# Ledger of designs, part 2: peptides against a protein of PDB entry 5B16

Target 1, 136 residues: chain A of PDB entry 5B16
Amino acid sequence: TPSRINHNERLEFLGDAVVEFLTSVHLYYLFPSLEEGGLATYRTAIVQNQHLAMLAKKLELDRFMLYAHGPDLCRESDLRHAMANCFEALIGAVYLEGSLEEAKQLFGRLLFNDPDLREVWLNYPLHPLQLQEPNT
Target 2, 136 residues: chain A of PDB entry 5B16 as posed
Amino acid sequence: TPSRINHNERLEFLGDAVVEFLTSVHLYYLFPSLEEGGLATYRTAIVQNQHLAMLAKKLELDRFMLYAHGPDLCRESDLRHAMANCFQALIGAVYLEGSLEEAKQLFGRLLFNDPDLREVWLNYPLHPLQLQEPNT

## One batch from the design tools (peptide; aimed at target 1 W121 N123)

Design b1_p8_6_s2 (made by RFdiffusion4, then SolubleMPNN)
Fold by OpenDDE base, seed 1:
Structure b1_p8_6_s2 (fold): chain B 136 residues (1-136), chain A 8 residues (1-8)
Amino acid sequence: as target 1 above (136 residues)
Amino acid sequence: PLPVAPLP
C-alpha cells in the first residue's frame, strides 16, 4: 500500500481539479458578460497558492503542520506551498468521501466571511441539471 | 492578504 504522502498527493491532484471546476462554474454564471480573459484572471486569483494558503490558514492547518514539520517549513514560501497543497488535498478528500456539493459548501464558506456575499456565491442559479443533481 | 474581487 502507498505511503500517506502518496495518498495526500493523489488527493491533492483530485482537489486541484475540484477547486478549479467549482471556481470556473461559479464565475461563468456570476459574470455572464465577462470575457474569457477576465474569467481566467479571476479564477487565477481565487485558486493561486497564496490564496489557497490563506484559506488553509482559516482552518488553522498551519498549526497542525508546524507541530510535526516546523523545521522543514521555516521558509514562508515553503509553508505557503505546503498549505495550498494541504487545502487541495482536503477538498479532494471531502469530494471523494462526501460529495461535490459538500466540497462546494466548504470551499464557498471559506471564500467569503461576509454572509451575504457567501450566499450569493453558493446559491446563484445554475443550470437546471445541476440543481437536480447537487450532490454529484 | 489577496482580496477576492467583489461579486455583482
Scores: peptide ipSAE 0.036, ipTM 0.723, DockQ to the pose 0.037
OpenDDE base, seeds 2, 3, 4, 5: peptide ipSAE 0.024, 0.030, 0.032, 0.036; ipTM 0.669, 0.703, 0.713, 0.722

Design b1_p8_7 (made by RFdiffusion4)
Pose (drawn by RFdiffusion4):
Structure b1_p8_7 (pose): chain A 136 residues (1-136), chain P 8 residues (1-8)
Amino acid sequence: as target 2 above (136 residues)
Amino acid sequence: LPPLPLDL
């Protein structure tokens, strides 16, 4: 009778929705002209596990992760996938303890390497229907 | 704000 609640699968399950939300909102507001197709395309291109793993390496998560040796089979696939999942668990935890803005800052800073692109991603403009009318 | 180029 093993304990499954001691995993990061909980914070991964939360992080999945967290990353999905951040990508959806940012890709929504930064492209008020783009339809659902491009939005889903960019979103699915970002939420990809391989991309999330390479993005996780920027935090050196492979050095801080509790990845144990398997029975016999232990390829790069398991390691990178573990990094991908553990990253979502991390941003889920940051979303939980810290505010949502801290998840926005984390994922935003991790996405674009150029600091000049982060200023746009993090500071998304208001909706065009809100832009025309300042008050109401 | 300028649009972002997305090269993924």

Design b1_p8_7_s1 (made by RFdiffusion4, then SolubleMPNN; from b1_p8_7, 3 letters changed)
Fold by OpenDDE base, seed 2:
Order: C-alpha cells, then structure tokens, then sequence
Structure b1_p8_7_s1 (fold): chain B 136 residues (1-136), chain A 8 residues (1-8)
C-alpha cells in the first residue's frame, strides 16, 4: 500500500542516518590522527550504495526483492541502489524497534566476518548513558 | 521501482 511504501521510505531515511552515525563514531575512534577529509572519505566508502548492497546480499535481501519486483530489478545498477535502500531501511527498523546497540551489532556483524576484526570495529568508548543502559 | 517493504 502507499502507506507501507511511505513507511519503508521513512525507515530508509532513519537508517541512512544511523548507518552514517555509527560509521562516523567508529572511524573517529579507530583513526584518532586522521583528518576530517580522510574520515569523510572513509565514511563515504563504507556507506556507499555498492558496499551497502553487498551487505544486503549477505542478508539475501535480493531474494525478497526479486519475489516482489523481479522484472523491475533486472538492471544491475537498479538492483544495487534498491538493495542499499533496503539495507538502510532494515537498519532503521532495528534501531527504531530495538536499540542503537542492536543496530550497531548488526552492522558490525555484516561489516566483518572475522570475529577479531569485528571486535576491533565495535571497541570504542561508550556514552555514559550506554554504560548505565547498554541497550540505549 | 518502489523499494521493498520491510516489516521486521
């Protein structure tokens, strides 16, 4: 329905911000000597549509999308863009219905298959509120 | 094409 589509776009809007925020925070602490331009470029590389589409592929979102819009997503570039949008919507939903911590964990799990690398990525100082309430 | 609706 139009309402559901609108809600999905709203989730995408929220998820875009969450993905960028989480990426920004992680990069900020992982690279304490990297200048703003480098941080911004690095962030762009992580959150660009092609990369998010690859993360979406790990979740097999394309299977769901093809069921609904198979003929409309035959072009690779169109599929990639749609996959990225769906991934953002997913992260937005996890944040909204769960918590920022859950969104962070999901994003981290998809970014790195190696548990050690995953831990390094997720290991940054927590906000005082998160220390008091880890699911905030 | 419209994005797929995610209901999670």
Amino acid sequence: as target 1 above (136 residues)
Amino acid sequence: PPPIVLDL
Scores: peptide ipSAE 0.025, ipTM 0.665, DockQ to the pose 0.022
OpenDDE base, seeds 1, 3, 4, 5: peptide ipSAE 0.022, 0.014, 0.023, 0.029; ipTM 0.634, 0.547, 0.642, 0.675; seed 5 fails the geometry check

Design b1_p8_7_s2 (made by RFdiffusion4, then SolubleMPNN; from b1_p8_7 with L1P L4I)
Fold by OpenDDE base, seed 3:
Structure b1_p8_7_s2 (fold): chain B 136 residues (1-136), chain A 8 residues (1-8)
Amino acid sequence: as target 1 above (136 residues)
Amino acid sequence: PPPIPLDL
């Protein structure tokens, strides 16, 4: 039987890719004239541990992490890293058991508190074919 | 669109 720790690390691995992908796609289309270096900088800002930990805090994962792993999280940097990993694992699980669309929705909802910004992020046209099949 | 306001 696989350990729960191993399972979470695997989900984190998957979630990291999903977060990276969603961020990349949205930035690419939202900023069509931004050079690669600028896109990469924005992506780094969005997916860095500090930011993901803030998103995790919106879900109160800090309380969960301290309860489950408190002895290993006595430093702020350790907690931040663990919260970021936990957030990635959550996104990975949503993708794995649900869909990319569900992962996108969850991630977008947490990225922005402003509903107008959220709407632009989530519903900006990503490809011509996407417009042709809006219900897919 | 405007710059993305991120809480970092």
Scores: peptide ipSAE 0.167, ipTM 0.834, DockQ to the pose 0.385
OpenDDE base, seeds 1, 2, 4, 5: peptide ipSAE 0.153, 0.102, 0.162, 0.064; ipTM 0.822, 0.803, 0.831, 0.763

Design b1_p8_7_s3 (made by RFdiffusion4, then SolubleMPNN; from b1_p8_7 with L4I)
Fold by OpenDDE base, seed 4:
Order: structure tokens, then sequence, then C-alpha cells
Structure b1_p8_7_s3 (fold): chain B 136 residues (1-136), chain A 8 residues (1-8)
């Protein structure tokens, strides 16, 4: 049986892909005339550890991390990296045990505080296969 | 690029 650490790393691996995928899809539709370089620049900004750590902070994962691993996270950069990884693992778990839609909703909810911007981000078309097999 | 209003 894999250790909890191994499981968390696996979830992080999955979550990293989910975050990147969701970001890519939403940027693609949000900016239909933007060239690849611009899309990539936005994606990098959104999925970089610094930003994911900020999203993690909105979930108060910093409080959790300091409680569980405080002695190992004395440096701000260490905490930031750990928070980003934990956030990815969380998204991975939400996707795995819930759905892509649930991961999308959580991620989008955290990306924007402004409800109008959030709705614009979230309300872009799904792939046809997703439309054919909607979540119940 | 125009900025996306993200908390960075």
Amino acid sequence: as target 1 above (136 residues)
Amino acid sequence: LPPIPLDL
C-alpha cells in the first residue's frame, strides 16, 4: 500500500494537469484572437506556484500547513511551494473523487473575487463529449 | 498583454 506521501504526490501530479488543462481551455475561449505566446504567458501567470499559493491561502491552507508541518516551513519560499503543491493535490482529489466540473467550479471560484469576472471565466463552452455525458 | 485581474 502506498504511503500517504506517495498518494499526495500522485494527486499533485494529477492536479497539476487538471489546473493546466482548465486554465488552457478557459484562456483559449476567453481570448479567441490572442496568439499562442500570449495564451502561454497568461497560463504561466495563473498556474505558477506563486499564484497557486495565493489560491491556497484563500482556502486557509497556510494555516493547515503551518499546523501540520510548521517546523519544515519556516521560510516563506518553502511554505509557498508546499502550499502550491497542496493546492494541486486538492484539485486532483476533487477531480478524482468528484468531477472535472467540480474542480472547474472550485478553481474558478478562487481565481476571481469579482462575481462578474468569475461568471465570464466559468461560462465558456464545454467540449462536445462533455455535453454528451453531463454530470448528474 | 492586457492584465487579467488576478491577485498575484
Scores: peptide ipSAE 0.252, ipTM 0.873, DockQ to the pose 0.203
OpenDDE base, seeds 1, 2, 3, 5: peptide ipSAE 0.252, 0.187, 0.248, 0.059; ipTM 0.875, 0.848, 0.871, 0.752; seeds 1, 2 fail the geometry check

Design b1_p8_8 (made by RFdiffusion4)
Pose (drawn by RFdiffusion4):
Structure b1_p8_8 (pose): chain A 136 residues (1-136), chain P 8 residues (1-8)
Amino acid sequence: as target 2 above (136 residues)
Amino acid sequence: LPVAPLPV
């Protein structure tokens, strides 16, 4: 009778929705002309586990992760995938304790290497239907 | 442009 609640699969399950939300909202507001197709394309291109793993390496998550040695089979696949999942667990936890804005800042700062692109991603404009009319 | 608040 093992304990499954001691994993990060909980915070991964939360982080999945967190990352999905952040990507969806940012890709929505930053492209008011782009339809659903491009939005889903960019989103599915970002939420990809390989991309999330390479993005996770920027936090050196491979050095802080509690990855144990397996029975015999232990390739790079298990390690990078573990990084990918653990990253979602991390951003889920940041979303939980810290505010949602802290998840926005974390994922935003981790996405673009150029600091000049982050200022756009983090500061998305209002909707065009809100842009025309300042008040209501 | 005005910056949109983060929706919750």

Design b1_p8_8_s1 (made by RFdiffusion4, then SolubleMPNN; from b1_p8_8 with V8L; failed a check: a repeat of another design)
Amino acid sequence: LPVAPLPL

Design b1_p8_8_s2 (made by RFdiffusion4, then SolubleMPNN; failed a check: a repeat of another design)
Amino acid sequence: LPVAPLPV

## One batch from the design tools (peptide; aimed at target 1 L30 T41 I46 V120)

Design b1_p9_1 (made by RFdiffusion4)
Pose (drawn by RFdiffusion4):
Parts: structure tokens; C-alpha cells; sequence
Structure b1_p9_1 (pose): chain A 136 residues (1-136), chain P 9 residues (1-9)
């Protein structure tokens, strides 16, 4: 009778929705002219596990992760995939303890390497229907 | 958007 609740699968399950939300909102507001197609395309291009793993490497998560040796089979696939999932677990935990804005800042800073692109991603404009009318 | 050319596909 093993304990499954001691894993990061909980914070991974949360982080999945967290990353999905952040990508959806940012890709929504930063492109008020783009339809659902481009939005889903960019989103699915970002939430990809390989991309999330390479993005996870920027946090050196491979050095801080509790990845144990397997029975016999242990390729790069298991390691990078573990990084990908553990990253979602991390941003989920940051979303939990810290505010949502801290998840926005974390994922935003981790996405674009150029600091000049982060200022746009993090500071998304209001909706066009809100832009025309300042008050109501 | 300045970020559009830098977005992955």
C-alpha cells in the first residue's frame, strides 16, 4: 500500500492548469486581432512538454530534482520528461503559496530570453472593447 | 506585436 500523495503529481495537476491559464491569457490579450486558431496554435506550441523541459533547464531543475535511478532502463527521455513535469509542479506551487502574479512573473521571465520582450508579455494591454471606453 | 517573431510554432 504505497503513498501516491507524496509525489508532485498534485502540483503538476495544478501547474498544468496554471501554465494553460497564463499562456491562454497572455496570448489572448497580446493579440486582439488573432482568432482562435492562432491562439490554440501558439498555446499548444508553448505548453509542449519538450519545450517545458528545455524551459525548465533554465532553472537548473535537473540539479535540484529528486530523480532516482530506475531498474535498468534510464534514457534522456525519462530525465527531460521528469524536468517537464516537475516544472509544472513548481509553477503550481508558486501559484499556490505566492500570488498568481508571481506565476505570471515566473513563466513570463522564463519564456523570452530578451528582457525587452518580457515587458510586453508581462504587461498585456486591455481588451479593444475596453480600450475605446476608459470608464464604462 | 514585438513578441510575435519570437514565438514558437
Amino acid sequence: as target 2 above (136 residues)
Amino acid sequence: SPIEPHLPL

Design b1_p9_1_s1 (made by RFdiffusion4, then SolubleMPNN; from b1_p9_1 with E4A)
Fold by OpenDDE base, seed 2:
Order: sequence, then C-alpha cells, then structure tokens
Structure b1_p9_1_s1 (fold): chain B 136 residues (1-136), chain A 9 residues (1-9)
Amino acid sequence: as target 1 above (136 residues)
Amino acid sequence: SPIAPHLPL
C-alpha cells in the first residue's frame, strides 16, 4: 500500500542516518590518528549501496526482495539499490523499536564474520557496562 | 568483496 511504502521510506531515511552515525563513531575511535579524509573514505566504503547490499544478502533480503518485487528488479543494479534501501529501513526499524545499541550490535554482527574483528569493532566505543565490568 | 574485513584493525 502507499502507506506502507511511505513508512518504509521513512524508516530508510532514519536507518541511513543511524548507519552513517554508527560507522562514523566506530571509525573515529578505532583510528584516532587517521585524518578526516581517510575517515570519510572508510565511511563511504562501508555505507555505499554495494556494501550494504552485501550485508543485506547475509539476511537473505535478496530472496525476500525477489519474491516480493521480482518484476521490478530485473537489473542487478536495481536489486542492489533496493537491497541497500531495505537494509537501511531494517536498521531504522531496529533503532526505532529497540535501541541504538541493538542497531549497533546487528550492524556489527553483519560487518564482520570473524568474531575477533567483530568484537574489536563493537568495543569502539566501549559500552558503559563494559567499562564497569571489563573482565566479563 | 566485503569492505569491513579490509579495515586495518
């Protein structure tokens, strides 16, 4: 319905900001000596449609999108763009219905398959509870 | 290829 489409676009709008914010914060703390240009380059690479679409594939959003909108997604570029948008909407929904922390956790889990790298990413910055209990 | 794994962590 038009209402649902509009709602999804609103979630996408929110999710885009959340993804960019989380990426920015983590890069800022992970690379304290990296100049702004480098930070911006990393951010762009992480949040670009092609990358977000790859993250979306991990959630099998490709299957979902093809099932729901196959006729509209005949081109790979169209599918990629739609998947990226859907991913942003998902992150927006997680933030909206849950919390920034939950969005952070989901995003981090998808960014890295390696659990060690994932933990490094997610710990920048450290959550207040992690600071209180660093050995747990 | 995934971008995140290429970060110098």
Scores: peptide ipSAE 0.147, ipTM 0.829, DockQ to the pose 0.178
OpenDDE base, seeds 1, 3, 4, 5: peptide ipSAE 0.064, 0.062, 0.058, 0.063; ipTM 0.787, 0.785, 0.774, 0.783

Design b1_p9_1_s2 (made by RFdiffusion4, then SolubleMPNN; from b1_p9_1 with E4A H6Y)
Fold by OpenDDE base, seed 2:
Formats: structure tokens, C-alpha cells, sequence
Structure b1_p9_1_s2 (fold): chain B 136 residues (1-136), chain A 9 residues (1-9)
């Protein structure tokens, strides 16, 4: 429905900002000596459609998209773009209905399959609860 | 991840 489309686009709008923000914050703390240009380059690599689509595949959004919109997604590039948008909408929804922390956790879990790398990413910056309970 | 090789462990 038009209403559903509008809601999805609104969520995408929000999610885009959340993904951008989380990425920026984590990069800023992880790389304290990296100049702005380098930070921007890393951010671009993380948030570009190709990468977000890859993250979306981990959530099987490709199967969902093909089931719901197969006839409209004949090209791989179209599917990639749609998956990236859907991923942003999902992050937006998680932020909206949950919290920034929940969006951060989901995004971090998808960014890294390696638990050690994941933990390093998620610790920048440390959440207040992690500071209070460092051994938890 | 594009930055995985650069994360400090």
C-alpha cells in the first residue's frame, strides 16, 4: 500500500542517519590518530550500498525481497540497492521501537562475524553499563 | 568488514 511504502521510506531515512552516526562514532574512537579524510573513507566503505546489501544477506533479506518484489528486481544492482534500503529501514525500526544501543548491537553483530573483532568494535565507545560492570 | 584488518586487537 502507499502507506506502507511511505512508512518504509521514512524508516529508511531514519535508519540511514543511524547507520551513519554509529559508524562515525565508532570510527572516531577506534582510530584517534586518523585524519578526517581517512575516517570518511572508512565510513563510506562501511555504509555503501554494496556493503549494506551484504549485511542484509546475513538477515536473509534477499529471500524476502525476491519473494515480495521479484518482478521488480531483475538486475543485481537493483536488488543490491533495494536490500541496502531495506537494511536501513530495519535499523531505523530497531532504533525507533527499541533504542540506539539495540541498533548498535545489531549493526555490530552483522559487521563482524569474528567475535573478537565484533567486541572491539562494540567497545568504542564503551556503554555506561559496561563501564559500571566491566566483567559482565 | 572493510576495516576488519585494521582493528586493534
Amino acid sequence: as target 1 above (136 residues)
Amino acid sequence: SPIAPYLPL
Scores: peptide ipSAE 0.241, ipTM 0.872, DockQ to the pose 0.180
OpenDDE base, seeds 1, 3, 4, 5: peptide ipSAE 0.046, 0.036, 0.052, 0.047; ipTM 0.755, 0.717, 0.759, 0.744

Design b1_p9_1_s3 (made by RFdiffusion4, then SolubleMPNN; from b1_p9_1 with H6Y L9V)
Fold by OpenDDE base, seed 1:
Structure b1_p9_1_s3 (fold): chain B 136 residues (1-136), chain A 9 residues (1-9)
Amino acid sequence: as target 1 above (136 residues)
Amino acid sequence: SPIEPYLPV
């Protein structure tokens, strides 16, 4: 259905911004003395398609993509790009239907397999900016 | 930061 394709692209658009925002905020507070160039480098690494595709694989989105679009995803690069977009759409949907907090929690759980590292990422002092942003 | 060595850079 054309409407579903359009909806997915809209969710991807929203999710891209959410992933970018969450990454930026957490890096900003975790690295208070790091210059903008360093922050941007870390952000790029986190939000690049290859990394987001790895996060998507943890949710087994690769199985879904191959089942639904296998003939169009014969190349690894094509699958990676599609998975990254699908991951962004998922985060967008979680933000839209849930909250920014729920999107943050899901994203953080996927970023680090180590529970201690998750704790550092998720519970670093973010309160000043959180008070200024809506949950949805 | 403890997470720095584990960033996907």
Scores: peptide ipSAE 0.446, ipTM 0.926, DockQ to the pose 0.760
OpenDDE base, seeds 2, 3, 4, 5: peptide ipSAE 0.351, 0.364, 0.216, 0.033; ipTM 0.905, 0.912, 0.840, 0.711

Design b1_p9_1_s4 (made by RFdiffusion4, then SolubleMPNN; from b1_p9_1 with E4A L9V)
Fold by OpenDDE base, seed 3:
Structure b1_p9_1_s4 (fold): chain B 136 residues (1-136), chain A 9 residues (1-9)
Amino acid sequence: as target 1 above (136 residues)
Amino acid sequence: SPIAPHLPV
C-alpha cells in the first residue's frame, strides 16, 4: 500500500542519519590523529551504497527484494541502491522501536566478521557524556 | 571487490 511505501522511505531517512552518526562517532574516537578530510573519506567508504548493500546481503535482504520488486531491479546498480535503502530503513526501524544502542550493536556486528575488530569498534572508550546516557 | 573498513588492532 502507498502508506507502507511511505513508511519505508521515512524509516530510510531516519536510518541514514543513524548510520552516519554512529559511523562518525566511532571513526572520530578510533582515529584521533586523522584529519577531517580523512575522516570524511573513511565515513563515505563505510556508508556508501555499495557497502551498505553488502551488509544488507548478510541479512539476506536480497532474497526478499528480488521476490517483491524483481522487475524494478533488473540492473545491478538498481539492486544495490534498493538494498542500501532497505538496510537504512532497517536501521531506522531498530532505532525507532528499540534504541540507539541496539542500532549500534546491529550495525557493528555486520561491519566486521572478526570478533576482535568488532570489540574494538563497539567498545572503544567514548566521551564520558555518552557513557552517562547509555540508552539514548 | 567490496569495500570493507579496517581498524587498527
Scores: peptide ipSAE 0.043, ipTM 0.734, DockQ to the pose 0.184
OpenDDE base, seeds 1, 2, 4, 5: peptide ipSAE 0.042, 0.038, 0.041, 0.043; ipTM 0.735, 0.723, 0.724, 0.736

Design b1_p9_2 (made by RFdiffusion4)
Pose (drawn by RFdiffusion4):
Structure b1_p9_2 (pose): chain A 136 residues (1-136), chain P 9 residues (1-9)
Amino acid sequence: as target 2 above (136 residues)
Amino acid sequence: LERVAEALL
């Protein structure tokens, strides 16, 4: 009778929705002219596990992760995938303890390497229907 | 925004 609640699968389950939300909102507001197709395309291109793993390496998560040796089979696939999942667990935990804005800042800073692109991603404009009318 | 769109591809 093993304990499955001691994993990061809980914070991964949460992080999945967290990352999905951040990508959806940012890709939504930064492109008020783009339809659902491009939005889903960019989103699915970002939420990809390989991309999330390479993005996770920027945090050196492979050095801080509790990855144990397997029975015999232990390829790069398991390691990188573990980084990908553990990253979602991390941003889920940051979303939980810290505010949502801290998840926005984390994922935003981790996405673009150029600091000049982060200022746009993090500071998304209001909706066009809100832009025309300042008050109501 | 063009650069952001390109960076995303």

Design b1_p9_2_s1 (made by RFdiffusion4, then SolubleMPNN; from b1_p9_2, 4 letters changed)
Fold by OpenDDE base, seed 2:
Structure b1_p9_2_s1 (fold): chain B 136 residues (1-136), chain A 9 residues (1-9)
Amino acid sequence: as target 1 above (136 residues)
Amino acid sequence: LQRLLEALQ
């Protein structure tokens, strides 16, 4: 059987794609007049390791990482990279065992502390259920 | 990222 490390790396691989995809889709719909370069710039800001590490910290993944791998994560850059990878693996797992919608919701909840901004982000694109029942 | 936040308002 594959090692647990391999499983985490596989989840990270999947999660990286999910984060990239969700970010791209939301930006595309939120900014219909923004050129590709601008969209790419916003995407980079959202998915870069430093930002994902901050999102991971909101989930207190740093406490877990330091407990399990502290000796190997004494440098800030190492911790940041590991945190970002762990966050991607988490999103990958949520997508794999849940759904894209669940991954979207989790990611959106972490992206914005402001509830109003969060709702704006999460409305793009509209979920099929929202399209079917616009008044609910 | 800050610019994005401002653009969403």
Scores: peptide ipSAE 0.255, ipTM 0.878, DockQ to the pose 0.233
OpenDDE base, seeds 1, 3, 4, 5: peptide ipSAE 0.061, 0.212, 0.118, 0.239; ipTM 0.777, 0.866, 0.835, 0.874

Design b1_p9_2_s2 (made by RFdiffusion4, then SolubleMPNN; from b1_p9_2, 4 letters changed)
Fold by OpenDDE base, seed 2:
Structure b1_p9_2_s2 (fold): chain B 136 residues (1-136), chain A 9 residues (1-9)
Amino acid sequence: as target 1 above (136 residues)
Amino acid sequence: LQRLLEALS
């Protein structure tokens, strides 16, 4: 049986891919004339640890992390990294237990405080097959 | 990121 740490790391691995994929897809459709370099720049801005940590804070993961691992998270950079990883694990879990659509919805809701921008982001359609839960 | 937000507006 895998350790709790290993399980979380596996979820993080999955979540990292999901976050990057969703980001890529939405950017691709939102900016049809933007070159690859520009798309990559926007993606980096969205998925970098500093930003994901901010999203994690919206879920109050900082309170949880500090309670459970405070002594190991004294440095701001350490907390940021841990928060980003935890956020990825959460997205991975949502995808795993739910669906890509549910992961998309959660991620989009956190990305934008402005409801208008949120709707713009979320209303760009995914391919129907992308909405299907992958079979194991 | 700010540039992205502006582009979406």
Scores: peptide ipSAE 0.301, ipTM 0.893, DockQ to the pose 0.227
OpenDDE base, seeds 1, 3, 4, 5: peptide ipSAE 0.065, 0.268, 0.108, 0.109; ipTM 0.793, 0.887, 0.834, 0.834

Design b1_p9_2_s3 (made by RFdiffusion4, then SolubleMPNN; from b1_p9_2, 3 letters changed)
Fold by OpenDDE base, seed 2:
Structure b1_p9_2_s3 (fold): chain B 136 residues (1-136), chain A 9 residues (1-9)
Amino acid sequence: as target 1 above (136 residues)
Amino acid sequence: LERLLEALQ
């Protein structure tokens, strides 16, 4: 059987794609007049290790990482990278065992502390409930 | 990222 480390790396691989995809989709719909370069710039800001590490900290993953791997994470850059990877693995797991919608919701909740901004972000693309409204 | 936040307001 694959090692637990390999499983985490595989989840990270998947999560990286999910984070990238969700970010791209939301930016695309939120900024219909923004050129590709601008979209890419915003995406980079959202998915870069430093930012993902900050999101991971909101979930207190730093406490977990330091407990399990403290001796190997003495440098801030090492911790940041590990935190970002762990966050990606988490999103990957949520997508894998849940759904893209669940991953979207979790990611959006972490991206914005302001509820109003959060709702704006999460409305793009339209939520399934919004899509079903005409049928009710 | 800050510019993004501003753009969303």
Scores: peptide ipSAE 0.215, ipTM 0.862, DockQ to the pose 0.233
OpenDDE base, seeds 1, 3, 4, 5: peptide ipSAE 0.043, 0.047, 0.065, 0.105; ipTM 0.733, 0.757, 0.794, 0.821

Design b1_p9_2_s4 (made by RFdiffusion4, then SolubleMPNN; from b1_p9_2, 4 letters changed)
Fold by OpenDDE base, seed 3:
Structure b1_p9_2_s4 (fold): chain B 136 residues (1-136), chain A 9 residues (1-9)
Amino acid sequence: as target 1 above (136 residues)
Amino acid sequence: LERLLKALE
């Protein structure tokens, strides 16, 4: 039986892929004329630890992390890295126990505070095959 | 990221 730490690492592994995938798909369709280099640049900006940590902060994971693991998170960089990992684990859990759609909705809601931008991101037409529920 | 946001507007 794996430890709780192992479970979190596994969820993080899954969540990393989900975040990467969702980001890639949305960028691909939102910017149909943008070259790969530009797409990659935008993706990097979205999925980098610093940004994911900001998203995690919107969920008040910072308070949780500092309360539970404060002694190990004395540096901002350490907290940022841990927050990003925690966010990935959360997305992984949402995907695993729920659906890709639920992960998409949560991720999109956190990505944009502006409701207009949020709606564009979330409601932009995607490929029909990508609208199917994943087998989990 | 700011460039991305502007591109989405």
Scores: peptide ipSAE 0.233, ipTM 0.873, DockQ to the pose 0.231
OpenDDE base, seeds 1, 2, 4, 5: peptide ipSAE 0.072, 0.227, 0.051, 0.064; ipTM 0.795, 0.867, 0.774, 0.786

Design b1_p9_3_s1 (made by RFdiffusion4, then SolubleMPNN; its pose is not in this set)
Fold by OpenDDE base, seed 1:
Structure b1_p9_3_s1 (fold): chain B 136 residues (1-136), chain A 9 residues (1-9)
Amino acid sequence: as target 1 above (136 residues)
Amino acid sequence: ILEELKKML
C-alpha cells in the first residue's frame, strides 16, 4: 500500500484533470458563441491555485492544513498552494469513490454562492456520454 | 474575470 502522501498526490493528479474537464465542458456548453480564447480565459480564472484555495476555504480545509502541516506552511503562498492541491485531491477522491456527477455537484456548489447562478452552471445540458463513470 | 463570468450567467 502506498504512503498516505503518495496516495494524496495521486488523487491530486486525478482531481486536477477532473476540475479542468468539468470547467471546460460547462464553459463550452454555457457559452456557445464564445471563442476559444475567451473560454480559456474563464477556465484559467476558475482553475488557478488562487481560486481553488478560495474554494478550499469554504470547506475549512485551511484549519485542517494548519493542524496537520502547520510547520511546513510558513508562507501564505505555501498555504495557498497546499490548499489548492488539497482541493484537487478532494475532487479526485469524490470522483474515484463516487462519480463524476458527484464531483460536478460539489464543485458547482462551491463555485457559486448565489443559488440562481449555481442552478444555471449545474443544470445546463451536457452530453450524456461525458458523464459516464469508467468501469472499476 | 470571475465577476464577468457571473454577469454572463
Scores: peptide ipSAE 0.584, ipTM 0.949, DockQ to the pose 0.857
OpenDDE base, seeds 2, 3, 4, 5: peptide ipSAE 0.570, 0.562, 0.583, 0.580; ipTM 0.947, 0.946, 0.948, 0.948

Design b1_p9_3_s2 (made by RFdiffusion4, then SolubleMPNN; its pose is not in this set)
Fold by OpenDDE base, seed 3:
Structure b1_p9_3_s2 (fold): chain B 136 residues (1-136), chain A 9 residues (1-9)
Amino acid sequence: as target 1 above (136 residues)
Amino acid sequence: ILDELEKLL
């Protein structure tokens, strides 16, 4: 039986893959004329710790982290890293207990501040296989 | 993110 810490790390591991996958799939289909270098640039920007920490802040996970783990998060860089990991764990949990679609919706809603851009991202036709639910 | 991904190009 793994400890709570081990469980969170496992969720983070899974969430990291889900975030990267969802990002890659959306970018691939949304930008059909963009070369690999451009796709990679956008993906890096989306999945880097600083950005994921910002997404976590939109969910007010910073308040949670500071309340529960404040003594270990005295530096902004430490908080950013922890926030990014927490966000990954959250996405991993949503995928694990829910579905890829639910993870997609949550992630997409947080990605964009502009609602028009958000709608394009979320509703853009991706791949027919996205209609299939994964075995979680 | 990168000016909303360059306004989705």
Scores: peptide ipSAE 0.679, ipTM 0.959, DockQ to the pose 0.475
OpenDDE base, seeds 1, 2, 4, 5: peptide ipSAE 0.513, 0.479, 0.527, 0.495; ipTM 0.942, 0.937, 0.944, 0.939

Design b1_p9_3_s3 (made by RFdiffusion4, then SolubleMPNN; its pose is not in this set)
Fold by OpenDDE base, seed 5:
Parts: structure tokens; sequence; C-alpha cells
Structure b1_p9_3_s3 (fold): chain B 136 residues (1-136), chain A 9 residues (1-9)
């Protein structure tokens, strides 16, 4: 029987898509007049390994990673990449075991330390069509 | 870029 908890790489695969999707959606709604290139630039900045590794550090995943995989993480770049992957796997697990909403909340909480900015990110204005047709 | 994003929020 397969494990209820998927392998880390499979969770990472899922989490990568979730992080990318959530970031894209929030940016799209927050900046309704921003061109695709600008949206993509902000998305890249948010989802790049360096940033995700910083988010992972907020969860103290570095302590776990060094304990479990220390010998393989002698380079800063290796640790950063592993931390980013671990963060994606965590988001994937939260989505898998919980919901997209729970993944969104966790991700948003970590993205911004400032609660005002966090609330803006999490509660972005709806598209005009959604305002007109809320049931769609 | 993240700081720019923060300023624009």
Amino acid sequence: as target 1 above (136 residues)
Amino acid sequence: LLEELRRRL
C-alpha cells in the first residue's frame, strides 16, 4: 500500500505549482493594470530559491535540514536549494492534507511580516467581472 | 524588487 504521505520530491512538485499559482493569482488581482512582464518579474522575485529559502528559515526548516541532511549541504547554494525545495514540499503537503486556502494563508503569513501588507495580499480587490457576477 | 512590491501594496 502506498504511504499516505507522498515522497518529498512529489510534494515539492505539487508545492511548486501551488506557490506559482497563488503568487500569480494574487499579483494579477493586486495589480490590474500591470503588464505581464511586470507581473512575471514580481512572481520570479517571490518564488525564486533565495526567497523561498528565507521563508523556510522562518519556519526553522534549516535546523531540520542540517540535522537530517547536513553532510550533503556543505555549500550555501546547496542549502538554499534544499531549503527552497523543502518549503515547496511543505506547501504541497499543506495543500494535499488541508486545502488551497490553508496553503494560501500559510504562504501569505510568511511573505509579509507587516500585518497590514499581509492583509492586503490576502484580501486583494476582486476583478470587475467578479464584482458584477459574484457567482461565477 | 520585493521592497518595491511592498511599497506598491
Scores: peptide ipSAE 0.604, ipTM 0.950, DockQ to the pose 0.873
OpenDDE base, seeds 1, 2, 3, 4: peptide ipSAE 0.594, 0.604, 0.585, 0.600; ipTM 0.949, 0.949, 0.948, 0.950

